Peptides against a protein of PDB entry 6D0Y. Designs and how they scored, part 44

Target 1, 225 residues: chain A of PDB entry 6D0Y
Amino acid sequence: ETEDHLESLICKVGEKSACSLESNLEGLAGVLEADLPNYKSKILRLLCTVARLLPEKLTIYTTLVGLLNARNYNFGGEFVEAMIRQLKESLKANNYNEAVYLVRFLSDLVNCHVIAAPSMVAMFENFVSVTQEEDVPQVRRDWYVYAFLSSLPWVGKELYEKKDAEMDRIFANTESYLKRRQKTHVPMLQVWTADKPHPQEEYLDCLWAQIQKLKKDRWQERHIL

## One batch from the design tools (peptide; made by RFdiffusion4, then SolubleMPNN)

Design b2_p13_6_s2 (from b2_p13_6, 6 letters changed)
Fold by OpenDDE base, seed 1:
Structure b2_p13_6_s2 (fold): chain B 225 residues (1-225), chain A 13 residues (1-13)
Amino acid sequence: as target 1 above (225 residues)
Amino acid sequence: MQKAVEELEKQAS
């Protein structure tokens, strides 16, 4: 059945093929668009599923969605809404690994012209604003900062090109939080050097330093983060 | 639509 074929195509796109990836994605986008009137819900579910289950194909599926969005703006919107709902559900279920991945996925959708840069900035503003909430565990605050920072390799360039002032404000707020938060220091986790032992750098501080370096390098990665 | 899917299947094989 056509529906089964669509599932197969969606799942296998980007794998070994006689054609280029670009041509396959364009072709698949066309086929999916044509079938939206009859199979919109199924296609939507399939795309959401593979996006979540196949993280190694993140850029393939964000690109595919980008192509679909260009063909059918309404579907693109529905897809984003579905992914946001999934993000909320993941957070409610305390599935933070899935949640952070979804934030990364949404971030890359900005590059694919599916999500507007201002919208992503607003999301990150909301994330960082959690650091200002009263009577919440620090682990919650830390996670939202982590989700923000760890997504910047995928979208920082675009956001600073479009919303540099707003991004600087978010960075300032992030830095302020990182300075005032309680840090865990374990004496046994020290790096020993000839000069002096020093504690292992805290994970958020480490990530912050990496992102600051990336920003300084104009979002061109020189190493794997 | 079916024809297009079949073509893509060929490309993917």
Scores: peptide ipSAE 0.023, ipTM 0.632, DockQ to the pose 0.294
Fold by OpenDDE base, seed 3:
Structure b2_p13_6_s2 (fold): chain B 225 residues (1-225), chain A 13 residues (1-13)
Amino acid sequence: as target 1 above (225 residues)
Amino acid sequence: MQKAVEELEKQAS
């Protein structure tokens, strides 16, 4: 495959095809593996770019990386390193939307056997530990809790299967923080009037309730959060 | 891979 053709294949995977997505991913993984000796750096850069710029294809690219990791363990490691570097850069640049997406991407890599469950648990332990920091803005504490909770739809099942005791501890610490933090309610436009309207729920409290419901349902989603 | 995750953990703490 030529360099330009590889770019086209990587960008178009998951689009309409006569073959199944699974077949296309397996085929693409084989093509990329064969071309790693000549185009490793280019392939790495392309995968990092599309992973960040095409969030609608998150599971497509995590699966592709999982397949590549199974074929070439070193390449999988280099990809994770690149994504971690990007996460650090996003945090430094105060690009918190990209940062939280990257945490979700890394979370789904656990399902693809690229990142070990204990490592992801340790990451989330460090995230939630920020809630215990003194003399820091609440927005910092809130963001790390948000990053943790909003990533659980992608990895909560796997982490509770492997590290239930540690996850329960993280949940307890999260709940404790949410109870004591300062809450701010954002006004919402009400289309419907009702007798005794329910008070608006704070956004992290709302997310917490959704995650608790997901956990209760054994991480089987009934709707997209 | 494990080293990369560890570096992220340090960044968050």
Scores: peptide ipSAE 0.042, ipTM 0.769, DockQ to the pose 0.018
Fold by OpenDDE base, seed 4:
Structure b2_p13_6_s2 (fold): chain B 225 residues (1-225), chain A 13 residues (1-13)
Amino acid sequence: as target 1 above (225 residues)
Amino acid sequence: MQKAVEELEKQAS
């Protein structure tokens, strides 16, 4: 396959086809594996790019990487390293939207058997440990809690199946932090009707409530978070 | 791969 053709295949995977998505992904993984000796760096860059720029195809590309990892373990490792490097760059650039998405992407790689569950648990332990840091802005603490919680819809089930005790500890620490943190008041966002006043809930408290419900529902998503 | 994950874990510290 030519480089241009590979780019086209990678960008278009998941689109309408006469074949199943699974068969297309398996086929593409085979094509990419065969071309790794000649185009490894190009393929790596392409996958990193589409992973970042096409969030609507998150599960498609995590699955593809999972298939590639099964075929070539070293490539899977290099991809994870590249994504982690990108995460660090995003944080340095204060691009928190990209950073949180990358954490979510890495989280879904656990489901695809690219990243081990214990490793992801350790990552989240370190994220939540930021809440214990002294002399740092609350926005830093809040972001790591947000990154953790907002990623759980993609990996919470897997982590609780394999590391429930450790996850419970992380949750306890998170809850403790949320109770003691300063909350921003936004009374102007309150909705008032003649008979039903409705205050706007703080965003982390709202997310926490959603995740607690998701956990209660055994990580079966019933509503869009 | 494990090394890469460890590096990410340290990012939070």
Scores: peptide ipSAE 0.044, ipTM 0.764, DockQ to the pose 0.018
Fold by OpenDDE base, seed 2:
Structure b2_p13_6_s2 (fold): chain B 225 residues (1-225), chain A 13 residues (1-13)
Amino acid sequence: as target 1 above (225 residues)
Amino acid sequence: MQKAVEELEKQAS
């Protein structure tokens, strides 16, 4: 494939097709693998770009990367490194919306066997450990808790299957922090699990409750239409 | 890969 064609293929994957999404992703992975010797850097940049620009295709691109990683482990590693670098850049730029999205993306890469579960657990341990920092604003602590909790819909199942004890410790630390932090009530709607009315609750407390419910439901997510 | 993740973990704390 030509470079321009690769860009088109990468950008359009997941769109309506006569073939299944799985088939298209497998096909694209094969095409990209074949062109890695000539276009590795370009493909890497393209994947990083579309991953960031098209958040609605998160699972599509994580799956694609998973397929590529299975074919070429080194490329998968380079992609993860690039995404982590981007996460760091987003944090430095105070682009917290992109940062949290990237954490979710990385989380889903665990499901795609690109990132090892223990590595993600370690990352979340470090995130939650920020709550124990003394000379930082609460907003920083809150963000890392939010980044952790809001990513669990994408990876909680895998992490608990592989590292339940470690995850329980992280949860305990999170719960402890949430109990002692200063709270301002912000409305938040439950988007996961059962559609049930709930009282107004502080956004992190609400998210915590949602995650607890998700955990109870064995991480089976149900979406409200 | 692991090195990159560890670097991120380090920066997060």
Scores: peptide ipSAE 0.041, ipTM 0.760, DockQ to the pose 0.018

Design b2_p13_6_s3 (from b2_p13_6, 5 letters changed)
Fold by OpenDDE base, seed 4:
Structure b2_p13_6_s3 (fold): chain B 225 residues (1-225), chain A 13 residues (1-13)
Amino acid sequence: as target 1 above (225 residues)
Amino acid sequence: MEKAVEELEKMAK
């Protein structure tokens, strides 16, 4: 395959076709594997780019990477390294929107057998440990908690199946932090009625409640986060 | 992959 053709294939995967998505992904993985000797760097860059810029195709590209990793383990490792590097760069640049998405992407790679569950748990342990750091802005602590919680819809089930004790510890630490952190007071925008109060919940508390419900529901999504 | 895992585990340090 030519370089331009590879780019087209990678960018357009998941689009409507006569074949199933799974078949298309398997086929593309085969094509990419065959061309790694000639275009590894390009393929790596392309995958990193589309992974970051096309969030609507998150599961498509994590699956593709999973298939590639099964074919070429070293390439899978290089991809993960590249994504981690991007995450670090995003954090350095205070691009928290990109950073949180990258954490979510990495989380879904656990489901695709690219990242081991223990490694992801360790990362989340480190994230939540930031809440114990002294002399740091709360926004830093809040972000790592947010990154953790907001990624659980993609990986919580897998992590609890394999590392339930560790996850419970992380949850306990998270809950403890949420109880003691300073919360931003936002005035009520809704009409108050005596019969039906409509409290406006702080965003992390709201997310925590959603994740607690998700956990209670055995990680079966019954509501929109 | 091992290097990637190590980096992942030390993300917030």
Scores: peptide ipSAE 0.055, ipTM 0.798, DockQ to the pose 0.019; fails the geometry check
Fold by OpenDDE base, seed 3:
Structure b2_p13_6_s3 (fold): chain B 225 residues (1-225), chain A 13 residues (1-13)
Amino acid sequence: as target 1 above (225 residues)
Amino acid sequence: MEKAVEELEKMAK
């Protein structure tokens, strides 16, 4: 395969095809594995790029990486390392939207057997521990809580199946923080139901409620968060 | 992979 052809295959995977998505991904993983000796760096860069820039294909590319990792464990490791580096760079550059997406991407890699569940739990423990830091802006604390909660739709089921006790502790700490943190309210942002005004729920409180419901529903998603 | 795991565990530190 030529570099241009590989790029095309990687970018277009998951689009409408006569074959199943699973078969296409398996085939692509085989092609990429075969070309690693000649195009390792290029393939690594391409996968990192599409993983970051095509969020609509998150589960497609995490699955692809999972298949590739099964074929070449070392390459899978290099990919994860590259994504972690990118996450750190995003944080340093104050690109918090990219950062939170990368956390979500890494979370879904747990489902694809690329990242071990205990490692992700440890990461989330560290995230929530930021809420206990003294003399730091609340916006920093809020971001790590947001990054944790917003990633749970992709990995909560797996983590509770394997590390329920640890996850319960993280949830308890999160709830405690949300109860004691300062909240902002905008009177103009209200919902009207039956001619009765109600203030718009604070975004983290809203997310928390949604995640609690998802947890109660055994992580079976009934609506897009 | 082990290195990557360690990095994940230290992300918020």
Scores: peptide ipSAE 0.052, ipTM 0.792, DockQ to the pose 0.019; fails the geometry check
Fold by OpenDDE base, seed 1:
Formats: C-alpha cells, structure tokens, sequence
Structure b2_p13_6_s3 (fold): chain B 225 residues (1-225), chain A 13 residues (1-13)
C-alpha cells in the first residue's frame, strides 16, 4: 500500500461499508501489519494522530490497535509508548482536555488487551495518591480524581473483575478526599422536576454519584433518548 | 509495553 492510501484507510475506517466493522478492522490490521516493515513510523504517527483528533472513533481505533497488538506485540508497545508521551506533553502544555481523553483512550486499551488491568489499576492508584500531596493546588488533586472517575465508564468493569480489592481501596480513598475537599462557593442553581427543586451538585460530587450508580448497575450504562 | 505503562504510573508524582 502507498503511504497516502494507508492514511486514507486509517482515517476512513468505521465509515459506511458493505462489510461489517469487525471485518474491516481485521482487514485493515492485516494490511497495516504487512506494511509495518516499510512504513512503521508513518503508521504509528497516523494512528496516534487519528486517535487524538477523532475522539468519536475512540473504540474503533482502540480495537484496531488491539488487533495490531495481537499481530505485532512490538508495534503495540511502541504505540502505547507514543500515547504516554503524548499524555505527558499534554499535561506539560496544560491541555487538560486532551490529557483526560488520552487517559480514557488508554483505559479502553485495557479492554482491547493492549494494556494489562493491573497496570491500569496501578496508574489509577498513583492518580488518586495525588490527593494526599501537600502544598499543591486543589485543582491538581481534583484533576487526577476527575481523570480517574471519567475513565471508569470505559474500564471499570474489567478492573473490578480482576482487581476488586485494589479498586475498592481506590474508591475509599477517593470518597475520603471528596468529603474533605473544598467546594466552590457559587450561587446555587436548581433543577425543577414535578415541583420539587433539586440543588445543583458540584461537578466532582455529581460525577462520583454517577460512577457509584454505574458500579451498582454492574457497569452497564443506561442511555435515555 | 509494560515498561511504558510503568512510566505512566509514575507520571502523577
């Protein structure tokens, strides 16, 4: 395959096709594997780029990487390394929206058998441990808790299946922090339903409640249209 | 791969 053709294939995967998405991903993984000897750096760069710039295709690209990792373990490792470098760069640049997305992406790579569950648990342990840091802004502590909680919809089920005791400890530490942290003092907004006022909840408290509900529901997400 | 993940695990420090 030509370089331009590879770019087109990678960018367009998941779009309308006569074949199933699974078939297309398997086919693309095979094509990319075959071209790694000649275009490894290009393919790596392309995958990192689309993973970052097309968040709507997160699960498509994590799946693709999972398939590639199964075919070529070394490439999978290089991809993970590249994404970790990008995460570090995002944090250095104070691009926290990109950073949290990358954490989510890495989380979904656990489901795709690219990253081991124990490794992700260890990362989250480290994230939540930031809440114990002294002489740092609360925004730093809050962000790492946010990054952890925001990623659980993608990986919480897998982590609890394999590392339930460790996850419970992380949850306990998170809950403890949320109880003792300072909350922003702003005018309270209320949502009205059936003549019952509901006060607006602080964003991390709200997220925590959502994650607790998700956990209770065995990590099965419910969507109402 | 696991080595890279270990680096990520240390990132929050």
Amino acid sequence: as target 1 above (225 residues)
Amino acid sequence: MEKAVEELEKMAK
Scores: peptide ipSAE 0.046, ipTM 0.779, DockQ to the pose 0.018
Fold by OpenDDE base, seed 5:
Structure b2_p13_6_s3 (fold): chain B 225 residues (1-225), chain A 13 residues (1-13)
Amino acid sequence: as target 1 above (225 residues)
Amino acid sequence: MEKAVEELEKMAK
Protein backbone atom coordinates (compact mmCIF):
# COMPACT_ATOMS: atom_id res chain seq x y z
CA GLU B 1 0.00 0.00 0.00
CA THR B 2 1.07 3.55 -0.69
CA GLU B 3 0.94 6.17 2.02
CA ASP B 4 -1.92 7.93 0.27
CA HIS B 5 -3.86 4.73 0.01
CA LEU B 6 -3.33 3.98 3.69
CA GLU B 7 -4.61 7.41 4.58
CA SER B 8 -7.70 6.81 2.51
CA LEU B 9 -8.33 3.43 4.10
CA ILE B 10 -7.94 4.74 7.64
CA CYS B 11 -10.10 7.79 7.06
CA LYS B 12 -12.88 5.91 5.33
CA VAL B 13 -13.19 2.95 7.66
CA GLY B 14 -16.68 2.67 9.08
CA GLU B 15 -18.33 4.12 6.02
CA LYS B 16 -21.02 2.28 4.09
CA SER B 17 -19.83 -1.07 2.81
CA ALA B 18 -21.13 -4.39 1.59
CA CYS B 19 -19.28 -6.01 4.48
CA SER B 20 -19.85 -5.68 8.20
CA LEU B 21 -17.94 -3.09 10.18
CA GLU B 22 -16.25 -5.85 12.15
CA SER B 23 -15.09 -7.52 8.97
CA ASN B 24 -13.79 -4.26 7.56
CA LEU B 25 -11.90 -3.46 10.74
CA GLU B 26 -10.34 -6.89 10.82
CA GLY B 27 -9.34 -6.53 7.20
CA LEU B 28 -7.88 -3.08 7.72
CA ALA B 29 -5.97 -4.26 10.77
CA GLY B 30 -4.43 -6.96 8.64
CA VAL B 31 -3.46 -4.51 5.93
CA LEU B 32 -1.97 -2.08 8.41
CA GLU B 33 -0.05 -4.81 10.19
CA ALA B 34 1.48 -5.92 6.93
CA ASP B 35 2.52 -2.36 6.14
CA LEU B 36 4.00 -1.53 9.55
CA PRO B 37 7.52 -2.50 8.48
CA ASN B 38 7.43 0.21 5.82
CA TYR B 39 4.96 2.77 7.15
CA LYS B 40 4.82 2.43 10.94
CA SER B 41 5.41 6.09 11.68
CA LYS B 42 2.91 7.21 9.07
CA ILE B 43 0.26 4.80 10.30
CA LEU B 44 0.85 5.88 13.87
CA ARG B 45 0.50 9.54 12.97
CA LEU B 46 -2.60 8.90 10.91
CA LEU B 47 -4.30 6.97 13.68
CA CYS B 48 -3.48 9.64 16.22
CA THR B 49 -4.83 12.30 13.90
CA VAL B 50 -8.12 10.63 13.07
CA ALA B 51 -8.62 9.64 16.70
CA ARG B 52 -8.46 13.30 17.63
CA LEU B 53 -10.22 14.88 14.68
CA LEU B 54 -13.06 12.41 14.17
CA PRO B 55 -14.71 11.98 17.57
CA GLU B 56 -17.79 10.49 15.91
CA LYS B 57 -15.65 7.48 15.05
CA LEU B 58 -14.20 7.02 18.54
CA THR B 59 -15.29 3.41 18.93
CA ILE B 60 -14.23 2.56 15.40
CA TYR B 61 -10.69 3.70 15.95
CA THR B 62 -10.36 2.32 19.47
CA THR B 63 -11.50 -1.02 18.08
CA LEU B 64 -9.03 -0.75 15.22
CA VAL B 65 -6.23 -0.01 17.66
CA GLY B 66 -7.36 -2.96 19.75
CA LEU B 67 -7.10 -5.22 16.74
CA LEU B 68 -3.69 -3.84 15.86
CA ASN B 69 -2.53 -4.24 19.43
CA ALA B 70 -3.53 -7.89 19.32
CA ARG B 71 -1.47 -8.33 16.17
CA ASN B 72 1.44 -6.13 17.16
CA TYR B 73 1.75 -5.46 20.87
CA ASN B 74 4.59 -2.99 20.46
CA PHE B 75 2.60 -0.84 18.08
CA GLY B 76 -0.29 -0.73 20.51
CA GLY B 77 2.05 0.48 23.19
CA GLU B 78 3.50 3.15 20.95
CA PHE B 79 0.03 4.37 20.11
CA VAL B 80 -0.97 4.64 23.76
CA GLU B 81 2.23 6.51 24.49
CA ALA B 82 1.51 8.91 21.67
CA MET B 83 -1.99 9.57 22.94
CA ILE B 84 -0.75 10.14 26.48
CA ARG B 85 1.81 12.60 25.17
CA GLN B 86 -0.93 14.37 23.29
CA LEU B 87 -3.03 14.53 26.45
CA LYS B 88 -0.15 16.11 28.32
CA GLU B 89 0.40 18.59 25.52
CA SER B 90 -3.28 19.48 25.48
CA LEU B 91 -3.24 20.15 29.19
CA LYS B 92 -0.13 22.30 28.89
CA ALA B 93 -1.78 24.28 26.12
CA ASN B 94 -4.99 24.67 28.15
CA ASN B 95 -6.94 22.78 25.50
CA TYR B 96 -9.25 21.21 28.02
CA ASN B 97 -11.90 20.09 25.54
CA GLU B 98 -9.33 18.09 23.63
CA ALA B 99 -7.88 16.80 26.86
CA VAL B 100 -11.18 15.48 28.18
CA TYR B 101 -11.87 13.80 24.85
CA LEU B 102 -8.49 12.10 24.98
CA VAL B 103 -9.26 10.80 28.47
CA ARG B 104 -12.49 9.38 27.08
CA PHE B 105 -10.63 7.82 24.17
CA LEU B 106 -8.12 6.22 26.52
CA SER B 107 -11.01 4.99 28.62
CA ASP B 108 -12.53 3.16 25.67
CA LEU B 109 -9.16 1.58 24.96
CA VAL B 110 -9.70 -0.37 28.17
CA ASN B 111 -12.68 -2.05 26.55
CA CYS B 112 -10.51 -2.85 23.56
CA HIS B 113 -7.92 -4.56 25.78
CA VAL B 114 -5.25 -2.00 24.98
CA ILE B 115 -5.11 -0.47 28.46
CA ALA B 116 -5.51 -2.57 31.59
CA ALA B 117 -8.42 -1.76 33.89
CA PRO B 118 -6.20 -1.36 36.98
CA SER B 119 -4.16 1.28 35.17
CA MET B 120 -7.23 3.28 34.30
CA VAL B 121 -8.49 3.01 37.88
CA ALA B 122 -5.15 4.28 39.09
CA MET B 123 -5.37 7.23 36.70
CA PHE B 124 -8.84 8.11 37.94
CA GLU B 125 -7.71 7.78 41.54
CA ASN B 126 -5.02 10.31 40.76
CA PHE B 127 -7.52 12.60 39.04
CA VAL B 128 -9.90 12.62 41.98
CA SER B 129 -7.02 12.98 44.44
CA VAL B 130 -6.46 16.47 43.01
CA THR B 131 -9.61 17.51 44.87
CA GLN B 132 -7.76 16.90 48.12
CA GLU B 133 -4.76 19.02 47.26
CA GLU B 134 -4.24 22.34 48.97
CA ASP B 135 -3.61 25.60 47.13
CA VAL B 136 -5.09 24.29 43.89
CA PRO B 137 -7.69 26.36 42.02
CA GLN B 138 -11.18 24.91 42.07
CA VAL B 139 -11.33 25.10 38.28
CA ARG B 140 -8.52 22.57 38.15
CA ARG B 141 -10.20 20.30 40.69
CA ASP B 142 -13.45 20.56 38.77
CA TRP B 143 -11.80 19.65 35.49
CA TYR B 144 -10.30 16.43 36.82
CA VAL B 145 -13.63 15.42 38.31
CA TYR B 146 -15.31 16.25 35.02
CA ALA B 147 -12.73 14.25 33.08
CA PHE B 148 -13.34 11.27 35.34
CA LEU B 149 -17.13 11.39 35.34
CA SER B 150 -17.50 12.17 31.65
CA SER B 151 -15.40 9.12 30.78
CA LEU B 152 -17.40 6.62 32.82
CA PRO B 153 -20.02 5.99 30.14
CA TRP B 154 -17.22 4.39 28.13
CA VAL B 155 -15.49 2.40 30.84
CA GLY B 156 -17.51 2.39 34.07
CA LYS B 157 -18.92 -1.08 33.52
CA GLU B 158 -15.53 -2.65 32.96
CA LEU B 159 -13.94 -0.88 35.91
CA TYR B 160 -16.69 -1.84 38.34
CA GLU B 161 -16.58 -5.43 37.19
CA LYS B 162 -12.88 -5.66 37.93
CA LYS B 163 -12.25 -3.03 40.63
CA ASP B 164 -15.55 -2.36 42.37
CA ALA B 165 -14.08 -1.56 45.78
CA GLU B 166 -11.60 0.93 44.38
CA MET B 167 -14.26 2.53 42.21
CA ASP B 168 -16.58 2.90 45.18
CA ARG B 169 -13.84 4.73 47.01
CA ILE B 170 -13.33 7.07 44.07
CA PHE B 171 -17.07 7.71 43.96
CA ALA B 172 -17.19 8.46 47.66
CA ASN B 173 -14.36 10.94 47.32
CA THR B 174 -16.03 12.53 44.32
CA GLU B 175 -19.33 12.87 46.14
CA SER B 176 -17.61 14.41 49.13
CA TYR B 177 -15.91 16.97 46.93
CA LEU B 178 -19.10 17.86 45.07
CA LYS B 179 -20.84 18.56 48.36
CA ARG B 180 -18.20 20.98 49.60
CA ARG B 181 -17.18 22.77 46.39
CA GLN B 182 -18.36 26.29 45.60
CA LYS B 183 -21.09 26.68 43.00
CA THR B 184 -20.57 30.28 41.96
CA HIS B 185 -21.65 30.07 38.32
CA VAL B 186 -25.10 28.58 38.77
CA PRO B 187 -26.88 31.93 38.47
CA MET B 188 -25.11 32.64 35.20
CA LEU B 189 -26.53 29.46 33.73
CA GLN B 190 -30.15 30.23 34.51
CA VAL B 191 -32.63 29.36 31.81
CA TRP B 192 -35.67 31.54 31.28
CA THR B 193 -38.92 30.20 29.96
CA ALA B 194 -42.04 32.08 29.04
CA ASP B 195 -43.63 31.03 32.30
CA LYS B 196 -40.96 31.08 34.98
CA PRO B 197 -37.23 31.52 35.19
CA HIS B 198 -35.47 28.48 36.58
CA PRO B 199 -31.84 27.95 37.55
CA GLN B 200 -29.88 25.52 35.46
CA GLU B 201 -28.45 22.69 37.50
CA GLU B 202 -24.75 23.06 38.09
CA TYR B 203 -22.91 21.15 35.38
CA LEU B 204 -20.95 18.82 37.66
CA ASP B 205 -23.96 18.12 39.83
CA CYS B 206 -25.93 17.36 36.70
CA LEU B 207 -23.24 15.05 35.39
CA TRP B 208 -22.97 13.36 38.77
CA ALA B 209 -26.69 12.68 38.78
CA GLN B 210 -26.48 11.22 35.28
CA ILE B 211 -23.59 8.97 36.23
CA GLN B 212 -25.34 7.83 39.40
CA LYS B 213 -28.33 6.84 37.31
CA LEU B 214 -26.09 5.06 34.83
CA LYS B 215 -24.44 3.17 37.66
CA LYS B 216 -27.82 2.24 39.06
CA ASP B 217 -28.80 0.93 35.64
CA ARG B 218 -25.67 -1.25 35.66
CA TRP B 219 -24.00 0.93 33.07
CA GLN B 220 -26.54 0.20 30.39
CA GLU B 221 -27.21 3.40 28.52
CA ARG B 222 -30.70 4.15 27.33
CA HIS B 223 -29.90 7.67 26.26
CA ILE B 224 -26.83 9.40 24.97
CA LEU B 225 -25.41 11.48 27.76
CA MET A 1 3.36 -0.61 26.86
CA GLU A 2 4.78 -0.70 30.35
CA LYS A 3 5.97 2.85 30.01
CA ALA A 4 2.57 3.94 28.79
CA VAL A 5 0.89 2.29 31.75
CA GLU A 6 3.20 4.06 34.15
CA GLU A 7 2.44 7.37 32.49
CA LEU A 8 -1.29 6.80 32.83
CA GLU A 9 -0.91 6.13 36.53
CA LYS A 10 0.94 9.41 36.99
CA MET A 11 -1.13 11.67 34.75
CA ALA A 12 -2.50 13.91 37.49
CA LYS A 13 0.78 14.23 39.40
Scores: peptide ipSAE 0.055, ipTM 0.798, DockQ to the pose 0.019

Design b2_p13_6_s4 (from b2_p13_6, 6 letters changed)
Fold by OpenDDE base, seed 5:
Structure b2_p13_6_s4 (fold): chain B 225 residues (1-225), chain A 13 residues (1-13)
Amino acid sequence: as target 1 above (225 residues)
Amino acid sequence: MEKAVEELSKMAS
């Protein structure tokens, strides 16, 4: 395939086709694998770009990367490294919206067997450990808790199946932090509707409640969070 | 902030 064709194939995967999505992804993975000797750098850049720019296709591209990783383990590793580097860059640039999305993307890569569950648990342990840092703004602590909790819909099931004891510890630490943190922004962020008898909860408390419910439901989503 | 992702980076490489 030419460089332009590769871009088209990668960008358009998941669109209407006579074949199943799974079949199309396997086919594309085969095409990309065959072209790695000539277009490795371009393919890597393209995949990183679409992963970041097309969040609506998150599961499509994580699956594609999973298939590529199965065919070429080294390429899968390079992709993960590139995404982690991008996460670090986003954090340095204070682009927290991109950063949290990248954490979610990395989380779904665990389901695609690209990232090992223990590695993701270790990352989340590091995230939650930020809550114990001294002399730092609470907004920093809150963000890492948010990044952890907001990623669990994508990976919580797998992590509890593989590392339940460690996850329980992380949850306990998270709960402890949420109980002791200041909630100074509650009045500013509260939303009221005619159908709700009470104002909306503080955003982290609300997210925590949603995740607790998801955990109770064995990580089976019954509604959009 | 980079510190928080170091463990994943080490194990993924």
Scores: peptide ipSAE 0.031, ipTM 0.724, DockQ to the pose 0.018; fails the geometry check
Fold by OpenDDE base, seed 2:
Order: sequence, then C-alpha cells, then structure tokens
Structure b2_p13_6_s4 (fold): chain B 225 residues (1-225), chain A 13 residues (1-13)
Amino acid sequence: as target 1 above (225 residues)
Amino acid sequence: MEKAVEELSKMAS
C-alpha cells in the first residue's frame, strides 16, 4: 500500500462496510503489518494521530492496535511509548482534556492486551497517590482521581479480574480522598436538593457513585435511552 | 506529573 492509501485505510476503518468490523480490522492489521518494513514510522504517526483526534473511534483503534501488537509486538510497544510520550506532553502543556482521553485510550489498550493489567494498576496507584501530595492544588489531586475514575469503564473489569486486591486498595484510597476533599458548589445552579429524587452532587462524587454502580454491576454497562 | 505515567513507560521499554 502507498502511504496515501494507508492514511485512507486507517482513517476510514470502522465505517459502513459489507464486511464485519472484526474482519475489516483484521484485514487492515494484515495490510499494516505487511507495510511496517517500509512505512513503520508513517503508520505509527498515523495511528497516534487518529487515536488522539478521533475519540469516537477509540475502541476501533485500540482494537486495531491490539491486532497489530499480536502480529508485531515491537510495533505495539513503540505505539504505547508514543502514546505515553503524548500523554506527558499533554500534561506538560496543561491540555488536561487530551490527557484524560489518552489515559482512557491507554486503559482500553489493557482490554486489548496491549498493556499489561499490572502496569495499568501501577499507573493508577500513582495517580491516586497524588491525593497524598502535600502543598499542591486540589485541582491537581482531583484531576488524577478523575482520570482514574473516568477510565474505569474501559478497563475496570480487566483490572479487577487480574488485580482485585490492588484495585480495592486504590478504591479505598480514592474514597478516603473524596470524603475529605473540599467540595465546591455553584449556588445559582443548586436547583436540586437532597430531598429530591436526583440531588445535585459534586462532579467527582457523582462520578464516584457511577463507578461504584458500574463495579456493583460487574462492569457491565447498560444502555440508557 | 510524569511520575504517574512512568509505570507504563517501564512496561513499554
């Protein structure tokens, strides 16, 4: 495949086709593998680009990377390294929206067997350990907790299956932090009260409740109409 | 900031 065609294939994967998504991804993985000797750098850049710029295709591209990793472990490693580098760059640039998405993407790579569960657990341990840092803004602590919690829909099941004790520890630390952190409210938006069916909650508390529910449901998400 | 990501970096290395 030519470089231009590779770009087209990568960008358009997951779109409507006569074939199944699984078949298309397997086919594309084969094409990309065959072209790695000549276009590894280009393919790497393309995958990194679409991974970060097309969030609606997160699971498509994590799956694709998973397939590629199975075919070429070294390339998978290089991709992970590139994504980690991008995460670091995003954090340094205070681009927290991109950063949290990248954490989510990396999380789903665990589900796709690209990143080992213990490694992700270790990362989340480090994230939650930020809550123990002294003399830092709460917004920093909150962000890492948010990044952790908001990624669990993609990886919580796998992490608990592999590292339940460690995850319980992380959850306990998270809960402890959430109980003791300062909670902010906007009075003008406080329309809901505790006695109403849907009381207004602080965003992290709300997310925590959602994740606790997801955990209770054994990480099986239900569609909400 | 980077400390939290280092574990993944180690895996990727």
Scores: peptide ipSAE 0.031, ipTM 0.724, DockQ to the pose 0.018
Fold by OpenDDE base, seed 4:
Structure b2_p13_6_s4 (fold): chain B 225 residues (1-225), chain A 13 residues (1-13)
Amino acid sequence: as target 1 above (225 residues)
Amino acid sequence: MEKAVEELSKMAS
């Protein structure tokens, strides 16, 4: 069954091989392209599935999609649309962990030239604009900020290279929100020394600090976030 | 909730 074979190829890409990952991905992209006329829907579904269920292979599948997009632009678009639909569904279902991962996945697609940098910037602008919404739960505001910040390790460099002014505005708005939002801490996790107390930092503040450092380091990752 | 996603979809299409 050719369909089953495609599933196997897609699911197993990136596993142990005598060839380089890049070569394997190019080969797979060629195979998938050739089969699009007959199995487009299946391939699309498979890619969406592995993208969602195998976060450890995020960059593998974004790269694969990038290669496919280069071969078949329309398919790349359909894939993005499918992932966006999935993001919408995740949000509607309050599956915020899946949703944030999907945002990261979409973010890395910018690096793979599947999504244009301006489009991603626009999305992040809209994310951060949620912080300005009135009469909404803070958890909503916090999530969109988190989704934005937590995605920057994957795409911050590219976005600042192409849309630095817009990104600076987003950062300014984010910082403003973080300063005024209510913060929750875990007192029992506070580290206290005789002369230098160090309270446990709130998770968004911590993430913000990490992203600020990453930005300062010109988006060269030197530590695990 | 959908605004940001819709914007991305619009620009990506």
Scores: peptide ipSAE 0.031, ipTM 0.723, DockQ to the pose 0.018
Fold by OpenDDE base, seed 3:
Structure b2_p13_6_s4 (fold): chain B 225 residues (1-225), chain A 13 residues (1-13)
Amino acid sequence: as target 1 above (225 residues)
Amino acid sequence: MEKAVEELSKMAS
């Protein structure tokens, strides 16, 4: 495959096709694997770019990377390293929207057997530990809690299946923090029920309630969070 | 904190 053709294939995967998504992903993984000896760096850059710039295709690209990782573990490792570097750069640049998305992306890579569950748990433990930092703005503490909670729809099931005790501890620490933090109210468009309007609730408290419900439902989503 | 990312980085290495 030419470089231009590879770019087209990677960018357009998951779009309208006569074949199933699964078939297309398997086929693309095979094509990319075959071209790694000649185009590894280009393919790596392309995958990192589309992963970051096309958030609507998150699960498509995590699945693709999972397939590639199964075929070539070295490439899978290099991809994860690249995404981690990007996360670090996003944090340094105060691009917190990109940072939280990258955490979600990395979270879904656990489901694709690219990242081990214990490693993700350790990362979330460190996130929640920020709530215990002294002499820092609450917004910093809130962000790491938000990053943790907002990623659980993508990885909560897997982490509780493998590390339930550790996850319960993280949840307990999170709950404790949410109870003692200063509350602020923001406009929200989230709907709890279609039957009647709900009272205004603090953003993180609202997210916490949603995650608690998701956990109660055994991580089976009914609505997009 | 960067430490959270570092833990994941260790796995990726």
Scores: peptide ipSAE 0.031, ipTM 0.721, DockQ to the pose 0.019

